Peptides against a protein of PDB entry 6GMG. Designs and how they scored, part 242

Target 1, 331 residues: chain A of PDB entry 6GMG
Amino acid sequence: DSDDRVTPPAEPLDRMPDPYRPSYGRAETVVNNYIRKWQQVYSHRDGRKQQMTEEQREWLSYGCVGVTWVNSGQYPTNRLAFASFDEDRFKNELKNGRPRSGETRAEFEGRVAKESFDEEKGFQRAREVASVMNRALENAHDESAYLDNLKKELANGNDALRNEDARSPFYSALRNTPSFKERNGGNHDPSRMKAVIYSKHFWSGQDRSSSADKRKYGDPDAFRPAPGTGLVDMSRDRNIPRSPTSPGEGFVNFDYGWFGAQTEADADKTVWTHGNHYHAPNGSLGAMHVYESKFRNWSEGYSDFDRGAYVITFIPKSWNTAPDKVKQGWP

## One batch from the design tools (peptide; made by RFdiffusion4, then SolubleMPNN)

Design b2_p19_3_s3 (from b2_p19_3, 8 letters changed)
Fold by OpenDDE base, seed 4:
Structure b2_p19_3_s3 (fold): chain B 331 residues (1-331), chain A 19 residues (1-19)
Amino acid sequence: as target 1 above (331 residues)
Amino acid sequence: SAEDAELINNYGKEAEAKA
């Protein structure tokens, strides 16, 4: 019950974190200890450590989404999302494959669709686009200059994103970022901002007007990336969880993982930060835990979800919530 | 899995409602 959610208490600015523990191939700690690490490593504004504010601690307490929220500075809107889908693989598997023993046709199709998404390629597409955006930001001192630079970069690369409408989340993302407009943030200067990435896992079968089978086993046609651009229309994602397939079964509605702006070229070496559940130290769920996972651990996801999206947003360059290098765990 | 059982997140709210 969300009513059991508690805001973690403040941690002294100079309090060092306790060592993380290994858990399922990832580094794990309790949320209070993550706050300590965050203050030492990620809290810096203009090179100065900051205590996590009460507001930020409240955001963090929401679980996996809270980790992305506190580091990006805003609740995820998920509007600028990318993925990769192998249409040929999907068609081939549907044509030549057969349901497993005990697997329904709908379950088979849902599984094949899920397996036709390539998380690594989706992530790489987002990184590619973020790189283009960062080049466009670098010497732009107003939004018009940024947009002009962006169009030039896309034209030079013959990128299909150049054909997106001016109202597209792709072009409107910067202007719709609160920290871009903040005096101590971007101050309306694109060159003070940088593109960052997070990931969302969610369920495809969210249409209540669709068949029960799609709600239980996935909608093979939902949330596919557009050819050429890799953009995913997220407008139909309403945080509806997977429907139970058996009595007593339940699923959660999403998972979020924070990547930021790591420069590690090897995807397998990148670190993704996420939480298990909302902070309920006095409730049945217990305290929130924070995980720092390698890409393989993150991209595996859970049975609760059959879609993964890689989302671009922006933060001020003066923030250290998205450093070039992220070290897993502590020390 | 044990890890899967621990994944219980709050329902997301609309961005306009939170920020």
Scores: peptide ipSAE 0.031, ipTM 0.671, DockQ to the pose 0.296
Fold by OpenDDE base, seed 1:
Structure b2_p19_3_s3 (fold): chain B 331 residues (1-331), chain A 19 residues (1-19)
Amino acid sequence: as target 1 above (331 residues)
Amino acid sequence: SAEDAELINNYGKEAEAKA
């Protein structure tokens, strides 16, 4: 029950973490130990390590979303999301493929749609856009300069994002970032900010007015990226989980993975940080665990979800929650 | 998997209830 959620206690600033343990190809630890690691590695503000605040510990306690929340400084809005979808593969498989034994037509179509998304290409698109944004930020001391730089960069790359409306999530994302406006954050100076990436897994069949089959097996047409830009309209994502297909079956509403701003060129070597559930040390779920997964483990996802999006947001450069290099586990 | 069963996030549900 949600009432079992507990805020993890404070950890001494200089307390070193215990070793992580391997779990299904990823590094795993209890949330309190992650706090210790976070304080040693990611807590730095303007080069000085910080104790995780009560507020940050409370955010973290919410599970997978809490990891992204504490590192990005805000609850995920998911407005600037990217994915890659192979339309030709989808059409071809629908036309020439057949349902598996015991698979319904709706289940087949949902599965084919899920398999037509390319997580690696989606991630690459987000990284590409984040790179463009970072170049636009670098020498911009007001929002107008940032937007002008961004448009120029997009024009030079012949990127379809240059045609987006000025009010789109793409252009409005920076101004809508709380830390951009904070005195100890960006202080309204774009050059003090950097683009960062996280990923969300979620269910496509969230339309309550749609067929039961879509809610159970996915909506093949939902949450597809726009051609050229790769932008996903996330407005219909209401954190509604997959509908059960059998009695007693249950699905969760989302998963979040934090990437930040790693510079590792090989996607397979990138590290994604995420949590399993809200922290309930005295409840049936137990203590929250934090996982540091390679891209392979993260992008695999779960049967609970048939969509993956890669989202761009911003943090102050003075924060160390998104370092160039992330080491998996401890030590 | 065991990991799938343990993935429980409640904030989204709470947010919906408050909206």
Scores: peptide ipSAE 0.029, ipTM 0.677, DockQ to the pose 0.283; fails the geometry check
Fold by OpenDDE base, seed 5:
Structure b2_p19_3_s3 (fold): chain B 331 residues (1-331), chain A 19 residues (1-19)
Amino acid sequence: as target 1 above (331 residues)
Amino acid sequence: SAEDAELINNYGKEAEAKA
C-alpha cells in the first residue's frame, strides 16, 4: 500500500557506506546505505560532495524508478526510447515453431515476440545515439547549434534519425529536460549537458481493448522499434502490469535500471543500479534495497515483463550521477 | 510524475521474488 512508503532519513555527509553484500551476482544494500554511497560517489555538483536532499530521498523512496529519478533529476518520461527487434526471427519462429506442451497459441506468440527482442542490441543502439548527441552537445551554446550539429552527425552516419520530424522526441528531448533550463544546470547551454541512459522493463499487453490473451501473454505487435531508427513509441505505456494467468498471481508494473554514461565498452561489464520496491521499513514489504547489477543480471529481467527499452535523457555535466566508471558495490 | 510512481505501491515486490 502506498501509505507504507517512508522517506529514508538523512545520512551524514561524511558517513561511509557499509559493505554491500552479494545477491544473485549483484551487489545489494539497504537504501540508507545506498544514500551513503551516493553521497560519497555520485552526489558531487561542480566537484563538491552534497548531502542527498529530502526531496531526492523522497524520490529515491519510490523504488526502482526512484533510483533513476534521483540520478536523472526528473521522473522518467520515457519519450526517447530505443530497442532492437529481430523481425526475421519472429516471423520464422511463428511460421516454423510450435507451441510447447500446455502452451496456448497466444502464449506462444507472446513468448516468441519477447524472445525476438535483443536487449544488448537495444542498449548498443541507445549508446550509439547518446554518443552522437554528446558530440552534438559538446560545442553547442544554444539549442539551434545543437540541432544543427545533431543533424550533421546523423547525415554523416546516414542515420535514419535524420528523417525524424523536428517535433519528434528525438529532437525535442533536450529542450524538454528541466535541468537544461535550470541556472545551476544547463542554463540553456547544450554544452553543459550530457546524454545519459536508463532502461525500463514493462509489459506489452497493456491495451484494455485488446484480448485477454494479449494482456496475459503479451501483445506481439506492441512496442516494437521503428525500423532504421530503433525508436519505440512509448505513448501507450501506462504502467499497466501483466494480467494474472492464475488466481492469486500478481505482477509488478515496471522495473527501472540506471546506467548513466558509463564508458565501459563491454556491455557485460556495465553496472545497472535499481531498487526492489518502494521503501516501507514498517510495512510488509520492508526496507527498500538497492542493487547494482551487471548487464546480464539487469537484462535478464523478470517474467513480469516482456519488453525492455533503453531511454536517453540529459543531465548537467556538473552532476556526478553518471560517471564514466561505476564500481559495483562497496568498497 | 509522482502519481505514476505511486503505481509501484500497488504492485511492488522484492526483486528476488520477481524471478
Scores: peptide ipSAE 0.030, ipTM 0.672, DockQ to the pose 0.084
Fold by OpenDDE base, seed 2:
Structure b2_p19_3_s3 (fold): chain B 331 residues (1-331), chain A 19 residues (1-19)
Amino acid sequence: as target 1 above (331 residues)
Amino acid sequence: SAEDAELINNYGKEAEAKA
């Protein structure tokens, strides 16, 4: 029950974290210990470490989304999302493939659609776009200059994003970022901001008007990236979980992973930070745990989800929640 | 799976209401 959620207590600013422990190829720790690490490593504003505020601790307490929330400074809007989908593979497999023994047609189609997404290419696309945005931000001191720079960069690269509408999430994302407008944030100066990335796993079969089979096994046509741009329309994502396929089965509604702005060129070496559930130390779920996973562990996802999106947002450069290098675990 | 349940059990509706 959501009523069991508790805000983790404050941790002294100078308290060092305890060592993380291995868990399924990941580094794992309890949320309170993550707060300690966060204060030592990620809390810096203008070079000075900060104690995680009560508000930030409250955000964090919501679980996986809380990790992205506290590091991005806002609840995820998921508007600027990217993925990669192999349409040819999908069509070919549907045409020439066959359901497995005991697999329904709907289950087969849902599985084939899921398998037609390429997480690595989706991540690569988001990183490419984030790089373009960062170049556009670097010397822009107002939004108009940023947009002009962005259009020029896209034109030079012959990127299909250049054809997006001015009101598209692609062009409006910066202006819609609260920290961009904050005096101690961007202060309306694009050059004070940087693009960052997080990922969301979710279920495709969320349409309540669709067949029960789509809700159970996925909607093969839902949440596909647009050709050329890689943009995913996330407007229909309402955080509805997968429908159970058997009595007593239950699925969770989403998973979020924080990447930030790591510069590691090898995707497999990048670190993704996420949480298991909301913090309920006195409830049935127990204390929240935070995981730092390599890309392989993150991108594998869970049976709860058949879609993955890589989302771009912005944070002030003065924040250290998205450093160039992230070390997995502690020490 | 039991393993999946231990690793992820997230609810976003309450967070959305608070945001």
Scores: peptide ipSAE 0.028, ipTM 0.669, DockQ to the pose 0.363; fails the geometry check

Design b2_p19_3_s4 (from b2_p19_3, 9 letters changed)
Fold by OpenDDE base, seed 2:
Structure b2_p19_3_s4 (fold): chain B 331 residues (1-331), chain A 19 residues (1-19)
Amino acid sequence: as target 1 above (331 residues)
Amino acid sequence: SLEDAELINRAAKEAEEKA
């Protein structure tokens, strides 16, 4: 089935995008047209437009993850993930709530758990942490200085992240970023890097040793954020999709949405860029489409997923893949 | 649609194989 994936052809650097199409509050376009937009808006390195390379086009061709991949410069590792979970709501609904007609106990518990996550608060937490990291990066010319700055910032804010181990993804994320070490990237200078955010939607019921009900309806205890920090342990995410509840039903393994480093304070006005599937113009799936969605449209997700995480990574400041302002669609 | 969800799944599997 993967044999139908095709790398989109190169687009001339000067080719302007065609207008995007509105789709249920989203702006939609075919992948080739997104490449045109990307070259005009996001391709800049040190202020100069770049043609999307063959490698970048290949990354992009993988669909939703491809959008995050091409803009972050690396395949998502998802190590520094944040979410918000209302434990009191969860407990109260389990205690006082009842399954709907025809809903199993497992289905009820899975649904209640899903509904106990707050996507907006999760996103806000990631933005807060990214802001702290950016302050720590600003005047740090080596990793040690960055880490010292980060600890000071966390202490000043009385943030629980200050208690994380030095080996935690929180503290190791920068040094584990390939572009940080690249000569034309960070060149080991933290002040040349900035924190960026993307989101992943996925299924909680991925444990093969768990009950079939958890695989079908979700694992209420899986992928919860740690209290105080909001950190989600993503180590058990193996990109396993939801199990079918009926014959012939199939679910997708994940969805990725790119936010970058938008400065828009209103979450509802932020733009999330994502793809539908791998590019298969001659296959049954057809051409890949790219969507630019508002936060509401993104955060709603699909029935395929019961978890959303907001992940922090880093890109060089010289890249324009994460501008302060993202305009939805074209023009 | 369910079709859109299936389409995302296939893309994700391919990406995992390449990573």
Scores: peptide ipSAE 0.031, ipTM 0.654, DockQ to the pose 0.501; fails the geometry check
Fold by OpenDDE base, seed 1:
Structure b2_p19_3_s4 (fold): chain B 331 residues (1-331), chain A 19 residues (1-19)
Amino acid sequence: as target 1 above (331 residues)
Amino acid sequence: SLEDAELINRAAKEAEEKA
C-alpha cells in the first residue's frame, strides 16, 4: 500500500556511512545509510557539503525513480531517450528462427525483439550525444549560443540529429530543465549546466487497443529507435506494466538507474544507482534499499521489462550528484 | 506521476530478500 510510504529522517551532516553489503554482484544498503553517503559524496553545492533536505528525502523515498529524482533535481520526463536496435538481426531471427518448445508465436516475436536491442550501443549513443551537448554548453552564455554551437558540432560530426526539428526534445531539453532557470542553478547560463544520463526499463506492450498477446509478450514494433539518430519516441510510455501470463503473476511498471556523468570509458566498469521500492519501514515492504550496480547488472534488467532507454537531462555544474568517478559501495 | 513512483520494483525487492 502506497499509503505506507515514509520520508526517511534527516541524517547528521558529519555522520559517515556504514559499510555497504554485497548483494549478487552489486553493493546494497538501506536508504538512511545512502543518505549518509550522499551527504558525504554527492551533496556538494559549489564545493560545500549539504544536508539532504526534507524535500529531497521525500523524493528519494519513492524508490527506484527516487534515486534519479534526487540526483537530477526533477522527476524524470524521459523525453530525450536513446536506444540501439539491430533490425537485420531481428528480421533474420524471425525468418530463420523458431519458437522454443511451448513458446507461442507472439512470445517468440516479443523475445526476438527484446534480444535485438543492444544496451551497450544504446548507452554509448547517449554518451556520445551528451559529449556533443557538453561541448556546445561549455562557452555558451545564452540559449541561442548553445543551440548554434550544438548545430555546428552536429554538422562537423555529420550527425543525423542536426536534422531534428527545433521543437524536438533534443533542442528543447535545456530550456525545459527547471534547474537551468534557477538562480542557484544555471541562472539561464548554459555554460553553468552539464548533460547527465539515466536509464529507464519499461514494457513495450502498453497499448490497450492492441492484442492481449502484445500486452503479455511484448510489442515487437514499439519503442524502436529512429534510424541515424537513435531517438526513441517515449510518448506512448504510460508506465503500464506487463500483463500477467498466468494466474497470480504480476509485474512492476518501471525501473530507473542513475549514471550521471561518469568518465569511465569502459561501459562495464560504470556504476548505476537505483532503489527497490518506496520506503515503508513500518509496512509489509519494509525499508527502501539502494543498490549500486555495475553496467552488466543494470543492463540485464528483469522479465518485467523488454525495453531499455538511456535518457539525457541536465544539472548545474555546481552540483556534485554526477561526479566523474563513482565508487561502488562504502568505503 | 507521483502515483507511478510509488510502485514497487519487485525484482530488486526479491534480490534483497534473497541476500
Scores: peptide ipSAE 0.029, ipTM 0.706, DockQ to the pose 0.085
Fold by OpenDDE base, seed 5:
Structure b2_p19_3_s4 (fold): chain B 331 residues (1-331), chain A 19 residues (1-19)
Amino acid sequence: as target 1 above (331 residues)
Amino acid sequence: SLEDAELINRAAKEAEEKA
């Protein structure tokens, strides 16, 4: 029960973390130890180490989304999301492929759709766009300048995003970022902000008016990226989990992974930080654990999900929650 | 929403799918 969620206690600012443990190619630790690491590595504001506040610890306590929340400074809105979908592969496999033994047509179509998403290309698209945005931000001291720079960058690259409506999440994302408006954040100065990335895994079959098969096995047509832009309409994502396919089966509603602004060019070497569940040290779920996973471990996802989106948001450059390099584990 | 965030439970799935 959500009633078992507890805010992790404060950790002394100078307390060093205990070593992380390896777990299936990931580095794993308990949430309190992550707080220690976070204070040492990610907490810095204007170069000064900070203790994780009670509010931040509360955000973190929500599990996987909490990791993204505490590092991005806001609850994920997921409005500026990117993915890559191979339509040709999908069509060809749908036409020429066959259901596996015991697989229904709906299961087959759902699986084929899932497999037609390319997580690496989706991630790469988000990184590309984030880079464009960062260039647009660099010397822009007001939103108008940022938008003008952004349009110029997009035009130079012949990027289809240049054709997006001015009210599109793509153009409105910065102005809708709370930390952009904060005095100690961006203070309405785009040049004080940087683009960051996180990922969300979720279920495609969320339409309650759709067939039961789509809810159980996925909606092949849902949450596809727009051609050219790679933008995913996330408006229909309501955090509805996959429907059980058998009695007693249950699925989780989503997973979130924090990437930030790592500069590692090799996607496989990037580190994704995520949590397992909300912190319930006295409950049945137990203490929250935090994982630092390589991209392969993150992008693999779970059977609970058939979609992955890579989302862009913004944080102040003064924050160190999205450093250029993330080291997996401790020490 | 905060309510949605509290629905996360990956403990069992981690064990099942990564083992």
Scores: peptide ipSAE 0.030, ipTM 0.702, DockQ to the pose 0.096
Fold by OpenDDE base, seed 3:
Structure b2_p19_3_s4 (fold): chain B 331 residues (1-331), chain A 19 residues (1-19)
Amino acid sequence: as target 1 above (331 residues)
Amino acid sequence: SLEDAELINRAAKEAEEKA
């Protein structure tokens, strides 16, 4: 029950983390120890190490989304999301493939759709766009300059995003970022901001008016990226979990992974930080654990989810929650 | 919503329990 959620206690600013534990190729630790790491590595504002505030600890306590929340400085809105979908593969597999033994037609179609998403290409698209945005931000001292730079960059690359509406999440994302407007953040200066990336795993079959089969096995047509841009309309994502396929089966609503602004060119070497559940040390769920996973471990996801999106948001450059290099685990 | 944020990521928990 959400009533068992507890805010982790404050950790002394200079307390070093205990070693992380290896788990299936991941580095894993309890939330309190992550706070210690966060204070040592990610807490810096204007180059000064900070203790994680009570508010930040409260955000973190919400689990997987809490990791993204504390590092991005805002609750995820998921408005600027990217993915990659292989339409030809999807059509070919539907035409030439066959359901597995015991697999229903709906289950087959849902699976084929899931398998037609390319997580690596989706991630690369988000990184590409983030890079374009960062170039547009670098010397822009007002929003107008940023937008002009962005349009120019897109035109130079012949990117389909240049055709997006001015009110689209793509162009409005910066102005809608609270930290951009904060005096100690961007202070309305785009050059003080940088693009960052996180990922969300979720279920496609969220339409309550759809068939039970879609809710159980996925909606093959839902949450596909737009051709050319890679943009995913996330407006229909309401954090509704997969419907049970058998009695007693239950699925979770989402998973969030924080990437930030790592410069590692090899996707497989990038580190994704995520949590398992809300912090309930005295409850049935137990203490929250934080995982630092390689991309392969993150992108595999779980059977709970058949969609992955890579989302762009912004943070002040003065924050160190999205460093160029992330080291997995401790030490 | 904040209510949605309180939902349990069972998948990660199960992975932890299996680890």
Scores: peptide ipSAE 0.030, ipTM 0.711, DockQ to the pose 0.085

